# Peptides against a protein of PDB entry 3H8D, part 33

Target 1, 122 residues: chain A of PDB entry 3H8D
Amino acid sequence: DMKRQQRFFRIPFIRPADQYKDPQNKKKGWWYAHFDGPWIARQMELHPDKPPILLVAGKDDMEMCELNLEETGLTRKRGAEILPRQFEEIWERCGGIQYLQSAIESRQARPTYATAMLQNLL

## One batch from the design tools (peptide; made by RFdiffusion4, then SolubleMPNN)

Design b1_p11_3_s2 (from b1_p11_3, 6 letters changed)
Fold by OpenDDE base, seed 1:
Structure b1_p11_3_s2 (fold): chain B 122 residues (1-122), chain C 122 residues (1-122), chain A 11 residues (1-11)
Amino acid sequence: as target 1 above (122 residues)
Amino acid sequence: as target 1 above (122 residues)
Amino acid sequence: SAMELAEELEK
């Protein structure tokens, strides 16, 4: 449903391997999420020392957040919510358009707001 | 640190493919998590129509919850927290001991409370 | 595959 609220979030993360290192030795990544209503549609992980990870619903479910939006607590986490463009700019830079398009064409992507927007654009 | 609080959670889930089906057609699974302090140590997914999924920190990071305990909102979700034995019984039934042991032996497992307990036992 | 948390839990 296109009436579903589209909400975007970003939180920093520390790599599991760095969790017990001194603060200066913890390299911060960034975890991004696009929620189409209660359900995650896209996820993105920026790492300090490896390529970005792009994930789309349907294709990458096993690697994505399993909690619906309400259960994540993201809506209650100060500073976590971001503007749509703050997500989309990074998504585009990382080749997210091509990634999602390929997932659609291979019939791996679950229909979401993101797939609908992309299909309207192409 | 063995002083870290060990907390266990269980929540029902609906398969992504079933999310928009009638309630009677939504087959419920169960999502389990063991948090060693703020960090997930083990995750387990019980499905109605496929084998259990067992996940351990270090080995299965990409498939596990990325949010730390506080960020999940699980501590605030009524009925989500379970007793240690409620997790361990299912873990054992699913062959979790062997799974974790294999992950340790292959040097894939990140040290956690769970790995420490297992190594004390063997 | 991963999961969606039950809609009933959103209450």
Scores: peptide ipSAE 0.027, ipTM 0.681, DockQ to the pose 0.067; fails the geometry check
Fold by OpenDDE base, seed 2:
Structure b1_p11_3_s2 (fold): chain B 122 residues (1-122), chain C 122 residues (1-122), chain A 11 residues (1-11)
Amino acid sequence: as target 1 above (122 residues)
Amino acid sequence: as target 1 above (122 residues)
Amino acid sequence: SAMELAEELEK
């Protein structure tokens, strides 16, 4: 439903390998999420030492957050919510458009607000 | 650190394929998590129509929840937290001991409370 | 299998 609220979030993360290291040795990554209503539509992970991970609903469900929006603390976490452009700018840079398009073409993507917008654009 | 609080959670889930179906057609699964302090140590997913998924920290980080405990709504979600035995009973039934042991032997597992307990047992 | 949390948990 295109009437669903589109909400975007970003939080920093520490790699599991660094969780027990001193603060100066913890490499910070970034976790991004696009929620189409209560359901996650896209996920993106920026890493300090490897390529970003792009994930889209349907195709990558096994690798994406299983929690719905309310079950995350994101809506209650100060500074977690970001503007759409703050997500999209990174998504575009990381090749997200092509990634999602390929998922659509292969019939792996679940229909979301994201797929709808892309299908309108192309 | 073995001084960290061990906390266990369980929540029902609906498969992405069923999210838009009528309630009677939604097959319910179960999502389980073991948090060793703020960090997830084990994850387990029960599915209505396929084998359970077992995941352990270090080995399966890419498939496990990236949120730390506080960033989930789990501690604030009524009925989500369960007793250790409620997790372990299912974990054992699903072959979790062998799975974790194999991850340790292959040097894929990140040290956690779970790995420590197993290493004491064997 | 991928999962989404049950709708009832959103309430």
Scores: peptide ipSAE 0.028, ipTM 0.690, DockQ to the pose 0.067; fails the geometry check
Fold by OpenDDE base, seed 5:
Formats: sequence, C-alpha cells, structure tokens
Structure b1_p11_3_s2 (fold): chain B 122 residues (1-122), chain C 122 residues (1-122), chain A 11 residues (1-11)
Amino acid sequence: as target 1 above (122 residues)
Amino acid sequence: as target 1 above (122 residues)
Amino acid sequence: SAMELAEELEK
C-alpha cells in the first residue's frame, strides 16, 4: 500500500575503534534510514574515512536493519527523525538514484515507495 | 571503570525474507545485547534456521551494534530490558564462555565487565 | 550483517 507513512531518521555513530578516544579524536559517522510504513526501504551510512554505504530493500536485506520501525525506538529518540528532503538530498549526492535504478533493473530491489517514485521519475 | 552499570536487552526480529509473510509463517529470531556502561560488550543472535551468533567487543566490533546505549533507544522500549541472568543463561548455553575465553587468550577481546568476570572465574 | 544493521537501527 503506497499510502503507508514515509518516515526518515538520522543518528550519529562513533566507530567502535574510537569509542574510548577523547571527543576530539572521535570521528563521527552518520546513519540514515527510510522506513516505508513499518519496514525499512533504504539505508545509508556516511563514514569519516571510507566511501558511503548505500543499501536498498530486497537487494541488501542482510546488511540492513532487521527490526521494524517500532522495534528500533527511533520514533522515540529526540532529534532522530528528519524531513524527507534531508534524506533525499544526501541520497542523491551519494549516487542513490543510480544505485536504486540498477537494483530495479537487475530485479534485486523489493517494491517500495522509493522504487515506485523512481520508476515514475524515469 | 568496572563500576559502570551493566544492562541487558532482548528483542525479537523477523527475517527480512519473512517480513510480509503471514504471522504463522514468520520465523522469529532473537537479538541480545550486553552493555557495559554506554558501550556494547557482548551481542548474541538466535536464528530459527542457523546456528547462534556470538559476538564480543574488540573481536567482533564490525559485526556488532555501532551505537551507544542511548542512541539505540532500547532503554525506552517496553519489555526490551532483561535481567543479567536472562542473558547469561542463553550465553552459557550457546558456548559464550568458551567463545569469550578464546577471544581473551588470542588478545582479540577488548577489556570489559564480561572479560573481567571471566578472568576471575577461570 | 542484518544484526549489525538492526544494531545500527537500535543505536
């Protein structure tokens, strides 16, 4: 059902190797998620010292969050929820459109709100 | 500081492949975590159709939760927090003592509450 | 892993 609520989240993370370093030596990464209703549709990770990670439902299930939205507690975390454009802007900059398009063309992507929007755009 | 609060959590998860199946066809897994203060010390995953996964800080950082405890929202999720023994019982059954011992002996384990307890026991 | 990601979502 394409009437499902689209919700987007962003949280910072510190690499395990930096957990006990002084704040000035902790390099922050950023974790992003798009939930299409209760289930994740897209995930993105920005790292301080490696390329961004792009993940889409169907193709990258084993590398993506296995919990439904309510199980994550993200809806209860202050400052975690972001606007759709705040996700899409970074997704676009990181090549997410091409990544998702390729997943659709290879039939690896599960149908989601994101796949539907992209298919209407192209 | 070994005076850090030890907190334990358990949540069910449904495999991505089963997300849209009827409830009777959804095979539940179980995710367990031990936090030594703000950072994860041990993680464990029970799956319906594969061996349990055991993970310890230092050795398995890349396969473990990268978020600190407050970032997870687990403390705010009703029914997620469990007693220490509820974690340890399953950890012991799955061979966690031997797994952590081997990680200590190979110098792969980061010092945590769990490593200290095991070293005092052995 | 899905659990790493579940943990990332839980973090």
Scores: peptide ipSAE 0.042, ipTM 0.644, DockQ to the pose 0.070; fails the geometry check
Fold by OpenDDE base, seed 3:
Structure b1_p11_3_s2 (fold): chain B 122 residues (1-122), chain C 122 residues (1-122), chain A 11 residues (1-11)
Amino acid sequence: as target 1 above (122 residues)
Amino acid sequence: as target 1 above (122 residues)
Amino acid sequence: SAMELAEELEK
């Protein structure tokens, strides 16, 4: 249902390998999520030292956050929620449109608001 | 630091593919997490229709929850927190000891309370 | 897991 609330979040993260390093040795990345209602539709990770990671529901379920939106506590984390465009701008820059499109065409993507929107655009 | 608080959580989940099905068609799984301080050390997923999934920090970072404990909101979710033994019992039944041991031996596991405990046991 | 990575970045 396209009536579901679309919400977007961004949080900084430190790579698992850097978690216990001294602060000066922790490289900061960015974790992005698009929730279509309670469930994640897209996830994106920006890293300072490697290519971005793009994930879409259905295809990448095993790599994405499995917590529903309420469980993540993101709605309660100050500064975590971002505007749709703040997500989409980065998504586009990272090649997310093509990534999602390919997932749709290969029938790997499960239907989400993101898939519907893309289909409406193309 | 082994002084970090070890906390364990369990929540039911519905598979992404079942999220939008009628309630009668939603199969309920169980998501388990072990947090070593703020960071996840082990994750486990029980499914009604497939083998359990075991994940350990370092090896499976890309598949585990990347949110720190506070971000997950699990501490605020009523009934989510479980006792250590409630996690360990299932972990053991699912072959978690061997899984973690193998990850340690292959140098895939990052050090956590779980790795330390296992090394102390073996 | 992207979530694990995110957790580490927030630390």
Scores: peptide ipSAE 0.042, ipTM 0.705, DockQ to the pose 0.064; fails the geometry check

Design b1_p11_3_s4 (from b1_p11_3, 6 letters changed)
Fold by OpenDDE base, seed 3:
Structure b1_p11_3_s4 (fold): chain B 122 residues (1-122), chain C 122 residues (1-122), chain A 11 residues (1-11)
Amino acid sequence: as target 1 above (122 residues)
Amino acid sequence: as target 1 above (122 residues)
Amino acid sequence: SAMELAEELEA
């Protein structure tokens, strides 16, 4: 289980409401994903005009990417893959540790590499 | 806008809760997507043990695939692409017409090829 | 939202 490759990705996104607006009216957000092997473990969304969204497997499944890593094509998207720290730095700044911790405590979090790492830190 | 290519895809999925179970304990669902050009217009999920999930752009953005078509890699996944009718047949059976209609009436639906087609039918 | 992400990725 802990032998699964941890991979992290970031892509810009345009809000659905902005999709068909003129370029000057499209505000770019950032979508981050942590894949624990083929499956998403954490997702994070940065928006220019609202608070960040944090999502963790088990708790937020319906709001997270439902495609496995290979299905997303992210591994083939140039510039999408990022270093673990590039994800974690933002995750930490957005309160991700507390969010995941609360999900674990409430027994909503599915076990992932992220939950295991956090439990090792606490 | 209406010149965008309409493409439909279907892939099996394993529920997050079943991801790491033994193969015999993994129940396969089916994930369907309608892409209006590069962007998802409708999503549908068939589950073996719960009602189908219907999602339409604008209303259900947070629960739908956030990747554009090229980013998903679905065009490169053998057997993923399906005919329009293969999507629509299931969509109709699952009450998709009524679901989309309600989303239009409530002004929650983002305009897509699907909304345009429905408005032509009604 | 997941859909918002899709739009930005195409830009």
Scores: peptide ipSAE 0.036, ipTM 0.701, DockQ to the pose 0.068; fails the geometry check
Fold by OpenDDE base, seed 4:
Structure b1_p11_3_s4 (fold): chain B 122 residues (1-122), chain C 122 residues (1-122), chain A 11 residues (1-11)
Amino acid sequence: as target 1 above (122 residues)
Amino acid sequence: as target 1 above (122 residues)
Amino acid sequence: SAMELAEELEA
């Protein structure tokens, strides 16, 4: 349903291997999520030392957040919620359009707000 | 630090492919997590139609919950928190001891409360 | 990874 609320979130993360290191040795990444209603539609991870990870529902379910939005507590985490453009700008820069397009074309993508929007642009 | 609070959670989930189906056609799984302080140590997923998924920190970081405990909001989700034994009983039944042991032996497991406890038992 | 996110948010 396209009436679902589209919400976007960003949180920093420390690599598991860095969690016990000194703060200066903790390389910070950034985790991004797009929720189409209660369900995640897209996920993206920026890393300090490797290429971005792009994930889309249907294709990448095993690697994506398994919690619905309410379960994540992201809506209650101060500073986590971001504007749509704050997500989309990074998504675009990371090749998200092409990634999602490919997932759609291969019939791997689950229909989401993101897939629908892409169809309107292409 | 072994002084960290060990907390366990369980939530139901619907498979992404089932999210838009009728309730009767939504096969329910169960997501389990063990947090060693703020950080996830073990994750487990029970599925209606496939074998359990077992995940341990260090080895399975990419598939595990990427949020710290506070970020998940699980502590604020009514009915989500479970007793240690409610997790461990399922973990044991699913072969979690062997799974974690193997991860330790292969040097894939990140040290956690779970790895430490296992060392005490073996 | 999920673990990495948790660590950064607490920092």
Scores: peptide ipSAE 0.036, ipTM 0.695, DockQ to the pose 0.071; fails the geometry check
Fold by OpenDDE base, seed 2:
Structure b1_p11_3_s4 (fold): chain B 122 residues (1-122), chain C 122 residues (1-122), chain A 11 residues (1-11)
Amino acid sequence: as target 1 above (122 residues)
Amino acid sequence: as target 1 above (122 residues)
Amino acid sequence: SAMELAEELEA
């Protein structure tokens, strides 16, 4: 339901190919997630050398983290939790609104807080 | 390097489409992971109504969990960690050896403990 | 497809 707590997280990541390289050669990306209660609703990945990856629940489940919020330990990771706007600002810049809208229109998106908010906006 | 700790985990999951259904209508799947040190090397998903999903580092990075081991909280989750054989037995039954071999041969697999062990076997 | 962890595991 839409009265669930909305929580947002961001963590840096190192590309798998870079994990064994010298520190200066590890190019950081950024992993973002929106959790609608215990369940992930949106995921976003910023990469140093390729376009952002946008993922929405229902459509992109296989590519999204399958751990629920508690299992991720993100709530216990200092500095991981971010403000809603810190997520949304990047999401919007990456074309997330259009991406989610398309997923809704194609009936691929699972209803989430994110889909509801978008539908209220349009 | 190959002297990293190899750790294996298994957790049940509910399909996204089932998350809001009555308990009796939630069909459980099983999520498996092999971590080579902090990094995921292999992932496997057993589903109640479709073929298993096999994923290997390098080839399937976008579909695999991008959280490192510490970030998953799996080490803190009671009952999540399993014996190597508990993973390998399922992996083998699902055709994981052949899958990983193909990924190596196509140069898609990132070198891991898993690839090394397989190459020692063949 | 990807999955969400069982609600039972959230404790």
Scores: peptide ipSAE 0.028, ipTM 0.698, DockQ to the pose 0.068; fails the geometry check
Fold by OpenDDE base, seed 1:
Structure b1_p11_3_s4 (fold): chain B 122 residues (1-122), chain C 122 residues (1-122), chain A 11 residues (1-11)
Amino acid sequence: as target 1 above (122 residues)
Amino acid sequence: as target 1 above (122 residues)
Amino acid sequence: SAMELAEELEA
């Protein structure tokens, strides 16, 4: 259903290797999620010292958040929810259009709001 | 800190491929998590039609829940929290002891409460 | 991916 609510979130994260370090030694990354209704459609991770990670439903399920939206604290976490453009701007900068397109063409992407929008764009 | 609270959770999940099917066609799996304080130590997934998945911190970080315990809804989700033995019983049946042991021996496991307990057991 | 989210860092 393309009438599902599209919601976007961003939260900071600490690298696993830095979890038990002093705060000054914890380099902060950013975790982004696009939820198409209750289910994640896209995930994106900005790292302080490695390339960004782009993940799309169907293709990258094993690496993506397995919790549905309500099972996370995201909708109740102050400051976590972001505007669609705040997600899309970073997604585009990181080559997300091409990444999702390739996943669609290879039949790896599960159809989501994101795939539908891209198909309309191209 | 081995004095961190150990908490265990179990929630049902629907396979990504079944997300948009009718309820009768959604085969239910079970997602298990062991949190060592705020951080996940072990994750386990029972699937209706494939082998169970065992995941341990350090080795399988990319495939495990990236949210800390509070960022999930688990502590507030009625019926999600389970007893330690309810987790361990399934873990043992699925070969979790051997899996974690191998991860320790290969230096892939991040030290957690789980690794410490296993080291005391062997 | 491999991360631990820092809720407390948002404060």
Scores: peptide ipSAE 0.024, ipTM 0.683, DockQ to the pose 0.061; fails the geometry check

Design b1_p11_4_s1 (from b1_p11_4, 5 letters changed)
Fold by OpenDDE base, seed 1:
Structure b1_p11_4_s1 (fold): chain B 122 residues (1-122), chain C 122 residues (1-122), chain A 11 residues (1-11)
Amino acid sequence: as target 1 above (122 residues)
Amino acid sequence: as target 1 above (122 residues)
Amino acid sequence: SELDEALELLD
């Protein structure tokens, strides 16, 4: 039996208000995801003009990607997959460790690879 | 992209105290699981001498099966897979609808096929 | 969702 693969993805998004503007006026946000096997464990959204959004499984399920990894088609989107550190560096910079820790302590987080790694760190 | 398959399983268990008794003195319990794609959504345990145990994803994660469906080997265990109604009939009889509803209302349940079906009923 | 919008832009 294969262990669950930890896979990370990043795709750009354009704000709806900028969708039809000239290219120089389209500010890019970035959507990030960590999949623990088929299901999303963490999501992060970087915006050009507002604070980053951090989301963790169990706590933020209604706001997170509802599709399993295969359904997203992310594995077939060239350039979408990123290295673990490319996700973790941004996650840490945005306060993701504290965010996930609070979700665990409040019993809002469901167990994932991310929660296990955090528990090993602490 | 394939929709998540809803698959149901049942396996017997023998109480630890009866493990080495004569066959006539081994009381069988029954372990039931509902998998929403690769991850368990509901678990139920019928015991010969105590009340049934009902478990739902999000609320009871620490007590539920930690393996994904493939890791359990249940799909390869002859006679383990059961029809949806063979699970649901017992679930309903044991008060599973009320149990899952309470988990949703208390914001303890994570979204699954089971939570979606309940919301459509209510 | 933001994902749906982002995915649409990549197609």
Scores: peptide ipSAE 0.026, ipTM 0.286, DockQ to the pose 0.047
Fold by OpenDDE base, seed 2:
Structure b1_p11_4_s1 (fold): chain B 122 residues (1-122), chain C 122 residues (1-122), chain A 11 residues (1-11)
Amino acid sequence: as target 1 above (122 residues)
Amino acid sequence: as target 1 above (122 residues)
Amino acid sequence: SELDEALELLD
């Protein structure tokens, strides 16, 4: 649907074990989200000490953001919103295309902007 | 169409009369574009010494970018691409909503993502 | 969740 705005966000996170360490000893991860309108379509987590996590709507709903975009407050957080390519570049490097493709083929992916774009590419 | 990516760009320009002046004496304007897929939907020009120019597809085609997005090379120009809100904030301040609304009402605006979004808002 | 941790960091 043309009416749904595609918006991308990135915010840092600190591991629970590092919460009380000095700033220089806090290893940062990064949380990414792609919202197709009000609802998350893709999520990605870069960790300092474990493999990246890729999540897609329909398949991974229980592990993804349960809040709609407005409820997250991300649109009001300075520096949180990023360009589409800033998300896609990392998504591609993490094997996101393959991950989403497999979710589509297994009929686990909910139709989103992301699934439609991938189907155009393949 | 959900398949069309919305992309926004901003680049500076120098007035022809200032081209040969010292850098400190070159007054910068700003050229903005909204691309709905490969084609421009809206264009905006901020000038240092005259009113802003607003242009919308269908109505102002002869004054707008005639190149498709790939032909512009804007996607490859570092720092040219901007967030949607960075375009919209200036568009709104320049009276762009009113301008596009009038173009729709007069049947001069070509249907684009911009016209569809405005029709949802009004 | 990672979102909660990330949101806390931004605040």
Scores: peptide ipSAE 0.026, ipTM 0.540, DockQ to the pose 0.053
Fold by OpenDDE base, seed 3:
Structure b1_p11_4_s1 (fold): chain B 122 residues (1-122), chain C 122 residues (1-122), chain A 11 residues (1-11)
Amino acid sequence: as target 1 above (122 residues)
Amino acid sequence: as target 1 above (122 residues)
Amino acid sequence: SELDEALELLD
């Protein structure tokens, strides 16, 4: 359903190995999420010391946020919500279009706003 | 087409009567726009000294921004683009739902993402 | 869970 609200979020994370280090030794990553209505459609993780992780609904459900949007509390966290383009710009840079396309072609992707938009572009 | 990108913008404006006043005597209003793809779907103006102005495509075309999104340069103006909810919150407070509903019922509204979303809610 | 760590960091 293309009428669902599309919402995007970004929050920093600290690597597990850095959790107990002094602040100056904590390398900050970035966690991104795209919610298609109440459910996550795409997730992305930017790490300071490894390649980005890209995840799409259906294919990567076991690795993605399992909470619905309301359960995350992200809508209530000031500064967490971002513009669509703030997500898409990074998604595109990370090869997200190709990643999602491959997931669609392999029939691994769950239909979402993201899959519909990509199929509209191809 | 529900696959069009929905984008929202807010910029301040100065009343014509205040244009040549000292800075302290310039009352700032706020201009809001919702673009459904390349074309404006809704416009809203918050004034310091009069009721909000609400405008919807089809009904109020003569009073609305006549430029397509690219022509406005809004996408290139830092700080102009806002979250959907930053627009919708004010739109709702100003009675925008009722205004758009009335425009639909009177057959004055051009079909847009805004009209489709409202009709989905009713 | 990256989300859990991220949410805790944000709070």
Scores: peptide ipSAE 0.026, ipTM 0.545, DockQ to the pose 0.057
Fold by OpenDDE base, seed 5:
Structure b1_p11_4_s1 (fold): chain B 122 residues (1-122), chain C 122 residues (1-122), chain A 11 residues (1-11)
Amino acid sequence: as target 1 above (122 residues)
Amino acid sequence: as target 1 above (122 residues)
Amino acid sequence: SELDEALELLD
């Protein structure tokens, strides 16, 4: 249950519009994921020219990674895995605490490690 | 309780006998620690010329780091923090599973995240 | 301790 391994990942992405531009003209975004065991709990996307996207399991399942952790291959991508704090620092800066809290209060959030930790934070 | 943050660290050390030798003659060891919240749960030492040392809380308290996590300053040492798997991979290779299991069976191990996870592994 | 020696190397 809540004894599952918490694993965090970050990978860069290039906007579709910039895909075929010269490297100097490509603006890089960042895709982040928190996996609570094999299942995604939170996702975050940093964009160079629009607000961050925050997503939480239960509420935003349709917009989140549909693959289990093993299927993503993230565990095998060198440099993709990040420390918990590397995720949390950005999550907090982007208002992730309030976002998840609101999802809980609206009864949309699926219970995860993230929801459990929020209860300890409040 | 078991919702504490699990943090892992690795730092190099030089043997006392090599401390004043030329750099090319210094053999580097590695010191590893697993902190279950503020308290150390496991410690591991890789030596260049002797077997690894494995230590578990409750059993080996006298030989383990006596500082709480904040007192170590490890969280502020760039590059010291490592991913859980970077610790676990070496721990497993060194027979850490069996070592901790034996400590549990002998009623020497203090309950930690590590002991809890072992129960899931078996 | 090994920790003290390791910490010294990092500082």
Scores: peptide ipSAE 0.019, ipTM 0.531, DockQ to the pose 0.056

